# Ledger of designs, part 162: peptides against a protein of PDB entry 4JHK

Target 1, 212 residues: chain A of PDB entry 4JHK
Amino acid sequence: EDYKIQSFDLETQKLLKTALKDPGSVDLEKVSSVIVDQSLKDQVFSREAGRICYTIVQAEAKQTNGSVFRRNLLNRLQQEFKAREETRKRSTQEWVCLVSFICNIFDYLKVNNMPMVALVHPVYDCLFRLAQSDALKNEEEVDCLVLQLHRIGDQLEKMNVQLMDELFNLLRDGFLLQEDLSSMGRLLLLEILEFRAGGWKLSDTAQKYYYS

## One batch from the design tools (peptide; made by RFdiffusion4, then SolubleMPNN)

Design b2_p26_7_s2
Fold by OpenDDE base, seed 4:
Structure b2_p26_7_s2 (fold): chain B 212 residues (1-212), chain A 26 residues (1-26)
Amino acid sequence: as target 1 above (212 residues)
Amino acid sequence: MKEELEKLKKELEKNKKEEEELLKSK
């Protein structure tokens, strides 16, 4: 298996590789911190971090029936989540990386083949933040929002349809009423609105209307 | 506009599919 860990130094790469194969032999708290830190500043890694985390969780479960890595990962995620507004203020790039990472963890890290309930509200809170007017005018944040909804929107809705309805009310209002959206941002919002309306896919009729 | 939307949708769906395949491959 190939993992996109080229952005780490060689020592850290070795640490991660060991964690993937023999998690009991490494400090899993350190591993979790390294993964989160890199996910905040490297978007390429952030998108794959979920897979890496899943693999480590599975490896630890098989090796020791333990969950040390998952606990540490979630603790660190909670810390970063709590500081999300400061992160956004400091760096839009780090903020969208954080959102992407949390969404990827939600997507990959399941318990008994089910999404982790503990992540539902944090994910929605991040998406709601991206749906605020000050974020919608920022194309980078809109890109992030729409991408995550394409990736995990259907799963999130199954966990809480009421929150999804509320979120899309904001998106609809943004699309219809907000004047300082970029042209691309407006197109993205329109597309995602129709995407959900079609059951997280476009119907044949909608497909013909928009793309034919 | 329709052409742009089509392009955007294809790109987004491609990204989603790539992640799904990544999950399957573990």
Scores: peptide ipSAE 0.017, ipTM 0.434, DockQ to the pose 0.024; fails the geometry check
Fold by OpenDDE base, seed 1:
Order: sequence, then C-alpha cells, then structure tokens
Structure b2_p26_7_s2 (fold): chain B 212 residues (1-212), chain A 26 residues (1-26)
Amino acid sequence: as target 1 above (212 residues)
Amino acid sequence: MKEELEKLKKELEKNKKEEEELLKSK
C-alpha cells in the first residue's frame, strides 16, 4: 500500500513502515509526534494522514490489543487544537493543515465504524472559525472549509444537525453580505450551500450552473 | 467528493479567466 510518506527522510519512512506492520517494535509516541508534526507542515500529508493513523491503530489493536498510538495521537491533537488561534496567527498554512488533519482523523478513525464523539465539537469549532468573516476573506481558508465540508459534512450533520445549521447560516451570510470575498471564495461558498441543500451531493442544476 | 471539488474548482477558475478576458475586451 502507498501511504504517501515520501516527504519524510528514509529513516523516518522506515520507522513509519515498521509502525504500520509491527507497531510493538517501535516507539509509538515518537511515531504519533512525527505524524502530527508533518501534518502541520505538509498539506498533502495532512489530508491523507488519517489513513496512516487508522492502519497503525488497527495494527496495534491486532498485535497487542493496545491503544498507545491512538492515545498519544489524540493527546497531541488536543494540544494543537488548544493552540489553534496562535497557530492561525503564525501561519495560515499551518492552520489549514491542522484543520485538514483533524477532519481527516475524524473521517478515518472510527470506533465500531462510527465517528469518535470526542472529535465532533473540535471539528465544528475549527469549521466555525473558518466561517468567520476574517477567515472567509482568505481564499486558502475558504478552500479548506469547503473541502472539509465536502469530505465529512454529511457525517458531521448526523452527529449534530443543530451545529451544522448554525454553521451554514454563517456561510450564507458570508456569501450574501460579505463584500471582501474573492470571486473564487464566493463561488465556493455558493457551491457548498447548494451541495448541502442537495443532500450533500452536487445537483444537476448546480452542475449546469458551474460547468455551462 | 474530493475529485468533484477539484473538478469544480478547475471549471470555476476557467470561467473566471474567461470573464476577465471578456471584461478587458470591452
């Protein structure tokens, strides 16, 4: 399997590969830290890291019935989440990588094929932050917001429809009322509004509008 | 879904460029 770890040096790649197959033979705290660190720096990796994490979690569970990796991963995520405003201030790129990573973990790390309840509010908090006017004016943040909603919006809504309604009220207001949106940002907001309205699918009407 | 979004973004970018060129020609 290709886990998209080419951005790491060879030694770290070997570490990760070993963790994927024989997690008991490596320092899983170190592995979790490496994954989180890279996810904050590499946009491509941050969007795909959930699959790696899921595989390691399963491998450890199968091998030792342990959960050391997951525990360390979630602890680190909590730390990064708490510092999210500082991260955003320092680097928009790192901020959107963090959001992408958290959403990706939500998407992949399932418990009995269900999302982890503990991640629901953190994910919504991140999305609500992206939906604020100061974030909507940044195309990079809008892109992140829309991408996450495309990926996990339907799952999030099932977990809490009230929060989703509140979120989309902000997006609607942004689309209609905010003046300093980029053209692309405005169109992306319109698309995601229609996407949800169509049951989290792209409608024929929307397809005609955007692709005509 | 990701693929659909990327396709949409590509199409929107194309449309944006076309609109800009049209405006310049006026």
Scores: peptide ipSAE 0.019, ipTM 0.417, DockQ to the pose 0.012
Fold by OpenDDE base, seed 2:
Structure b2_p26_7_s2 (fold): chain B 212 residues (1-212), chain A 26 residues (1-26)
Amino acid sequence: as target 1 above (212 residues)
Amino acid sequence: MKEELEKLKKELEKNKKEEEELLKSK
């Protein structure tokens, strides 16, 4: 499997590879920190981090019946989530990477094939933040919002339909009423509104764009 | 991705007016 870890130095790559195969032989706290740090800086890695994390979690569970990695990962994720407003102020890029990472963890890091309930509200909180007027005017944030909803919107709705309704009310209002949206932003909002209305099903063109 | 996005944009623009009317009715 290709875990998209080329952006790391060779030593770190070795660390990650070892964690994937023999997690008991490495510092799993360090591994978790490295993954989170890189996910905040690299969009490509951020969207793949969930799969990597899931693999490490499974490997540790099988090897030692432990959960050290997952605990450390979630603790660090929680810290970053709590500081999300500061992150957004500092760097829009890091902010959207954080959102992408959290959503990706939600998508991949499942227990008994179920999403982690503890991540539901944090994910929604991030998406609601992206749906605020000050964020909707930024095409980068709109792109992130729409991308995540394409990837995990149906799963999130199953966890809490009321929050999803509230979220999409904001998106509708943004689309219809907000004056300072970019043309692309407006199109993206329209697309995601139609996407949900259509039962979270993608056109062939949209599928290629969002999942290529 | 960029090419696919352009195709998507064209598709969305064709249905924009109708969608706006539907959204206003909600």
Scores: peptide ipSAE 0.005, ipTM 0.325, DockQ to the pose 0.014
Fold by OpenDDE base, seed 3:
Structure b2_p26_7_s2 (fold): chain B 212 residues (1-212), chain A 26 residues (1-26)
Amino acid sequence: as target 1 above (212 residues)
Amino acid sequence: MKEELEKLKKELEKNKKEEEELLKSK
């Protein structure tokens, strides 16, 4: 399997590979920090890091019945989440990477084959922030918002339909009322509104129309 | 804003503990 760690230097790649196979032999706090740091800088990695994290969690559980990696990962994630407004002000790119990473962890890091309840509100808070008018005018943030909803919207709705309704009220208002949306941003909002209305499904025709 | 973060922190810590227990039970 390809874990897409080619962006790291060789030493760090070795560290990650060892963590995937023999987590008890490495500093799992360091591993978690490396993954989070890279996820904040690399959009491709931030979208794929969930699978790596899940694999390490499973490997550690099987090998030592431990949860050191998961604890460190979630602690660091919480720190970054708390500082999300500062991150957004500093770098839109880092902000959308953070959101992507949190959503990716939500998608992959299951407990008893269920999404982590602890991540539900943090994910929604990030999506709500992206749905504010000052964020909707930025195409990069709209791209991030719509992408996450495509990936995990159905799962997230199952966790809390009321919050999803509130979120989509904001998206509807943005689509209908906000004047400074980009053309692409407006199309993306329309698409995601229709996507949810269609039961989180798109027809082949609609897919080609919006993403050709 | 600060109050919201504090509430979220408490909820997250509670849920993390519960989920860690579930992971260990498997």
Scores: peptide ipSAE 0.022, ipTM 0.479, DockQ to the pose 0.054

Design b2_p26_7_s4
Fold by OpenDDE base, seed 5:
Structure b2_p26_7_s4 (fold): chain B 212 residues (1-212), chain A 26 residues (1-26)
Amino acid sequence: as target 1 above (212 residues)
Amino acid sequence: KEEEEKKLKEELEENLKFEQELLESK
């Protein structure tokens, strides 16, 4: 399988490739660290990181019946989540990358073919933060919010419909009442409102935009 | 907040166990 790891240097690429095939031969703590670090810098990679992580988890389980990588990954994720407000203050880019990464992990790391329950509230917390007025005025944060809802909104709603309703109340209010939204931000909010109203279904053109 | 963190840790541990069992069944 091909994985999007071109953003790493060659040495790190080799490390990741080895982790994907022979996780027992590498430092899986280091692997988890580099994945998280890169996910905070590169949103394109952040979107693909979940798939990579899932593969490594499975590879380690099959090879040694271990879970060193997953433990380290989730521990680091928890640390970053706890520091999310500081991250947002420091860098909007890193913040939206963090949200993207958390959502991607939620999407790919399944337990019994279901999302990890422990990640539900953290994901919602991130999305709620993006839905606040100070975040909605930033197009980069709106892009992130709408993108994640397109990717995992239906799954997340199944986990907690009440929180999803509350979230979309904020989005509706933002769309209708907030004056300092960018033109694109306003359009994106409208689109996501319609997307959920349509049962989380999108047109072919929209699918190409959000999933390509 | 500490209680929530503890709960999250416990849930993560449970999820890890469940995921491990699933992987072992393959």
Scores: peptide ipSAE 0.023, ipTM 0.601, DockQ to the pose 0.081
Fold by OpenDDE base, seed 4:
Structure b2_p26_7_s4 (fold): chain B 212 residues (1-212), chain A 26 residues (1-26)
Amino acid sequence: as target 1 above (212 residues)
Amino acid sequence: KEEEEKKLKEELEENLKFEQELLESK
């Protein structure tokens, strides 16, 4: 398979390619750190990172029945999550990249073909933060929020419907009551409200927009 | 909040162990 890793230098690209095929021959802690670092800089890559991480996890499992990469990845993820408020203050871009990455890890890294239970609350915490009034007024944060809900909302709801109800109460209130939303932000909130109400089923148009 | 962090770590470890156990069963 082809992986979108052109944003890295050639040495790092080689490292990643080796990790994908022969994970036992590289420093998997370093690999995990590189992936997380780049995911915090590039939201497009943060989506690809989920796929890359999944492949490395599977490759290590097959090769050595090990989980060194996954452990290091999740440990780093937890560290970044804990510092999420400071990240948000420093850079909105890095913050939305972090959220995107966490959501993509949730989407790709399964335990027995099911989402990791341990990631459910962290994901919801991120989405709840994006649903606060100070975040909803920022179109970049709204874009991130709506994108993640389109991608993993149905899975998250299956894990905890009560939290999803609470989240969408905030989104509804934001849509109806918050005055400083951008026009696009308001439209996105309306769309995601309707999306859930429709059972998380994508139209052909929505499919092209969110998954192209 | 500190207790929640501890719980998260424990849950992560639990997931790791569970996945590892599944791999070993193959």
Scores: peptide ipSAE 0.025, ipTM 0.588, DockQ to the pose 0.081
Fold by OpenDDE base, seed 1:
Structure b2_p26_7_s4 (fold): chain B 212 residues (1-212), chain A 26 residues (1-26)
Amino acid sequence: as target 1 above (212 residues)
Amino acid sequence: KEEEEKKLKEELEENLKFEQELLESK
């Protein structure tokens, strides 16, 4: 399988490739740290990171029936989540990367083909933060919010429809009442409102945009 | 909000540990 890890140096690429195939031969704590660090800097990789993480988890489980990588990954994720407000203050880019990463872990790191229940509230918390007025005026945050909802909204709703209803009430109010939205932000909010109303189904064109 | 955030963090820690233990036991 091919993974998008070109942003890393050659040595790190080798480390990651080895982790994917023979996780017992590498420092899995180091691997998890590298993945999280890069995910906070590169949103493209942040998307790929979920798939990579799942593969490593599966590889370790098959090889040693171990879970060292997953444990380290989730511990680091928890730390970053706890510091999310500080991250947002420091860098909007890092903040949206963090949200993207958490959402992608939720999406890919399945157990028995089901999402981790422990991540449901953290994901919603991130999305609710993006749905606040101070965030909705920032196009980068709106982009992130809408992108995640396209990717995992249906799964999240299945886990907790009440929270999803509350979230979309905020989005509706933002669309209708908030004055300092960008034109693109307003369009994105309208689109996501219609997307959910349509049963979380995309056109072919929209599919390419949000899942490319 | 602070209380809610604290509760969320506590829940996260508890749930993550719980799920990790379950996964490791299988």
Scores: peptide ipSAE 0.026, ipTM 0.612, DockQ to the pose 0.055
Fold by OpenDDE base, seed 2:
Structure b2_p26_7_s4 (fold): chain B 212 residues (1-212), chain A 26 residues (1-26)
Amino acid sequence: as target 1 above (212 residues)
Amino acid sequence: KEEEEKKLKEELEENLKFEQELLESK
């Protein structure tokens, strides 16, 4: 498989490629750190990062029955999640990258073909934070919120429909009542409301927009 | 709200540890 790792220097690319094929021959703590660090800077990479992480986890499990990479990855993820509010205050970009990364890990790093239960509440917590009035006025945060719901909303709902209902109540209220939304933000909220109402089915146009 | 956040963090820690143990046992 081809992975989008061109943003890294050649040495790091080699490290990642080796981790994907022969994880036992590299420092998996370093690999996890590199992936997380880049994911916090590049939201586009965060999607690919999920796939990469899953591949490394599977490769290590198959090769040595080890879980060094997963342990380090989840530990780092936990640390970043705990500090999410500080991250948001410091950098909106890093915050939305963090949310994107957590959501993509949720999407790709499955156990027994099921999402990790441990990530359900963290993901919802991030999305609820994005659904607050102070976040909805920021188009970048709305973009992130809607993008994640398009990608993993159906899975999240299956894990906890009550939280999803509560989340969408906030989104509906934001759409109807909040006055300082951008035009695009308002359109995105409307679209995601309709998206869920339609059973999480993407239109061809929406699919191109979110997955291009 | 602060109590809810604390509870969430505690739950996360517990769940992550549990998941890690489960994954390592398989």
Scores: peptide ipSAE 0.025, ipTM 0.607, DockQ to the pose 0.055

Design b2_p26_8_s1 (from b2_p26_8, 13 letters changed)
Fold by OpenDDE base, seed 1:
Structure b2_p26_8_s1 (fold): chain B 212 residues (1-212), chain A 26 residues (1-26)
Amino acid sequence: as target 1 above (212 residues)
Amino acid sequence: SSSLEEVDQEIAESLKDAKYSFDKLL
């Protein structure tokens, strides 16, 4: 399987490729750190990172029955999540990368073909933060919010419909009542409101936009 | 596996503390 890791130097690419095939032969803490660091800088990579992480977890489980990579990855995620407000204050770009990465890990890093229950509340916490008035006025944060809801909204709702209802109440109120939304932000909120109301179903064109 | 379940439990416990710290933002 081909993974998009061209953004890394050749030595790091070799490290990642080895981790994918022979995880027992590399420093999996270092591998996890490299993946997280890059995901916090590149929102596009965060989706690929989720797929890479899942593959490494499966490879390690099969090879050594170990969970070193997963443990290190999730520990790092925990640290970044705890510092999310400081990250947001420092850089909106880093903040949306963090949210994107957490959401993609939720999407890809499944156990027994099910989402990790431990990530449900952290993901909702991130989305609720993006749904606050100060974030909704920022188009970059609205873009991130809507993108994540398109990708994992249906899965999140299945895990906790009450939190999803509460989240969408905030989005509805933002759409209807908040005056300082950008025109694009308002359109995106309307689109995601309609998307959920339609049962989280995308057209073929929208599918390509959000998942390609 | 039991090992993965243990990791999930550890993360769940630690993330609850983080949620509590930022409950005012919800």
Scores: peptide ipSAE 0.023, ipTM 0.559, DockQ to the pose 0.552
Fold by OpenDDE base, seed 5:
Structure b2_p26_8_s1 (fold): chain B 212 residues (1-212), chain A 26 residues (1-26)
Amino acid sequence: as target 1 above (212 residues)
Amino acid sequence: SSSLEEVDQEIAESLKDAKYSFDKLL
């Protein structure tokens, strides 16, 4: 399997490729830091980062039965999560990249083919933050919210339907009651409300948009 | 070294604490 890492310099590409094949021969803390740093800058990469992380976790488990990479990755996520409000204040772009990355890790970094329970509440917390009135007025945040719900909403609901109901109550209220939504923001909220009501099913076109 | 399950639990607890710390800002 190939991974899209051409945006990195050659040295970093080599590091990542080595981590994917022989994780015991590299500094896995450094590898995790590189992946997180790039994911916080590039929302497109954050999706690929999920796949890369999963592969490295599996490779390390098979090679040494270790979990150094996963531990470092999750610790970094914890740090970024703790600082999420400061990140949002500093940069909306960095904030939505953070949310995207956490959601992508949730999506790809499975344990025994199941989502990590430890990430459920952090993911919901991020989505709830995006569902607040001050965030819903920002199209970039609405885009992020809707994108994540399209990608992992069905999985999240299976983990905690009560939180999903509460989240969608906020989205409904935003759609119906909030006046300073952009036209696109309002359209996206309506679309995601209908998406869940339809059982989290996408058209072929929408499938390509959200998952490719 | 801790098992994956133990790591998950540790991270979960730490994230819960972080959540509580910032809940009032949401």
Scores: peptide ipSAE 0.023, ipTM 0.552, DockQ to the pose 0.399
Fold by OpenDDE base, seed 2:
Parts: structure tokens; sequence; C-alpha cells
Structure b2_p26_8_s1 (fold): chain B 212 residues (1-212), chain A 26 residues (1-26)
């Protein structure tokens, strides 16, 4: 499999490649830290990070029946989640990267082909934060919110439809009532409202855009 | 498997507790 890790230096690329093939031969705590750090800088990489993490988890489980990588990854994710409000205050970019990363981990890091239940509420918490009035006025946060809902909204709804209903009530209210939305933000909210109403189904073109 | 489930449960509880440290609107 080909993984998009060209953003790392050659030494780190080698580390990641080794972790993918022989996780027992590397420091998996270091590997997890590297992946998280890069995911917090690059929202695009966070999608790839999900795939990488899944592969390493599977490789370690197969090789040693271990879970060192997963534990380290989730522990770091927990730390970042706990600090999410401070992260948002410090940097909108880092905040949306964090949300993107946790959503992508939810999407890819499955156990027995099932979403990790432990991430359901944290993911919703992030999306609810993006749905608050102070976030909806920021186009970057709206972009992130809509992107994640396109990618994992259907899965999240299956896990908890009540939370999804509550979330979309906020989005509807934002669309209808909030005055300081950008024109693009308003259009994005309308689009995602219609997307859910349509059963979370994308056109082929939209599918390529959101999942490529 | 049971070990992973236990770890996930601990993490879930920790994340839940962290939620209450922030605004009620979150």
Amino acid sequence: as target 1 above (212 residues)
Amino acid sequence: SSSLEEVDQEIAESLKDAKYSFDKLL
C-alpha cells in the first residue's frame, strides 16, 4: 500500500514505513507522537494518518497481539481533546486539524469493523463546539464542520441519532437566525442540511471531493 | 480483546470527565 508521507523527512519516513511492516522493531510511542504532531499541523494529512494508524494497529495486533501503538495514540488524543478549548483559542488552524484528526481516527481506527465507541462522544463534542455561534461565524470552522459531517455524519448518526438531531438543530438555527455568517458559510450550512435530509448520499463528484 | 475494551472504557470515561471541565454548551 502507498501512504502519503512525503511531508516527513527521510528518517521519519523510514520510521513510519518500518512501523507499518514491523511495528515491534520501533518505538511505537515515538511513532504515535510523530503522527499526531503532523496531523495537528496538516488537516489533509490527518486523513492519511487515519489509514496509517489503522494499519499499524492491525500490524501490531497480528505480530505480537499488542496494543502499544493504539494506547499511546489514544492517550495523546485524550490529552489533545482535554486541551481543545485552549487549542481553539490559540489557533483556529490547530483546532480544525485536531477535529479533523479525531474524526479521521473515528473513521479508520475500527475494532472488528466497528467504530470505536470511546470516540463517539468526543467527536460529537467537537462538532457541537463547531456548531456554536462563535464558531459558525468563522468560515474555517464551518468548512471543517461540513467536511467532517460529509465524511462521517452517516456513521455518527448510526451511533447516536439523538445527538445528531440536536447538532442539526443548532446548524438550522445558525443558518436561519445567525446574522454574522459569511455568504459561503451560510451556503455550506444549507448544503449540509440538505445532505442529511437526502440520507447522507453524495454525487460521484462530491464523493471524490470529500473523500479524495 | 477484553484488554482493548477495558482500555477503551477507561479512555471513554476520561474523555467524558474532561467534557465537564468546559462550557455547558460544548
Scores: peptide ipSAE 0.024, ipTM 0.537, DockQ to the pose 0.457
Fold by OpenDDE base, seed 3:
Structure b2_p26_8_s1 (fold): chain B 212 residues (1-212), chain A 26 residues (1-26)
Amino acid sequence: as target 1 above (212 residues)
Amino acid sequence: SSSLEEVDQEIAESLKDAKYSFDKLL
């Protein structure tokens, strides 16, 4: 299986490749930190990072019945989540990368083929933050919100439909009532409202945009 | 599995506390 890790230097690429195949031979705390650091800088990588993380978790479980990588990963994620408001104030780009990474971990890091229940509320908290008026006026945050809902909205709704209803009430109100939305932001909100109403199903063209 | 579930629960509780500290979400 091929992983998109070309953004790293060659030494780090070797480290990641070794972690994927022989996790017991590397410092898994360092590996987790490297993945998180890059995911917080590159929103595109964060999706691939989710897949990489799942593979390392499974490899470690099979090799040593260990969970060192997952523990370190989630601990780092917890630290970043706690500091999310300061991150948002410092850099919108880092903030949307953080949200993207959390959502992608939720999407890929399954336990017994099920989503991690512990991540449901943190994910919703991030999405609700993006749905506030001060965030909806920022096109970068709206883009992030809509992208995540396209990718994991159906899964999140299955975990908690009440929170999803509340979230979409905010999005509807933003679309209808908020005056300082960008044209693209307003269009994206309308699209996601219709997307959910349609049962979270996209055309083939839209699917390629959000999932490829 | 049990150890992972325990870690997950601890993280969930910690993240919940962080919400109340930093967010005024509806």
Scores: peptide ipSAE 0.022, ipTM 0.542, DockQ to the pose 0.446

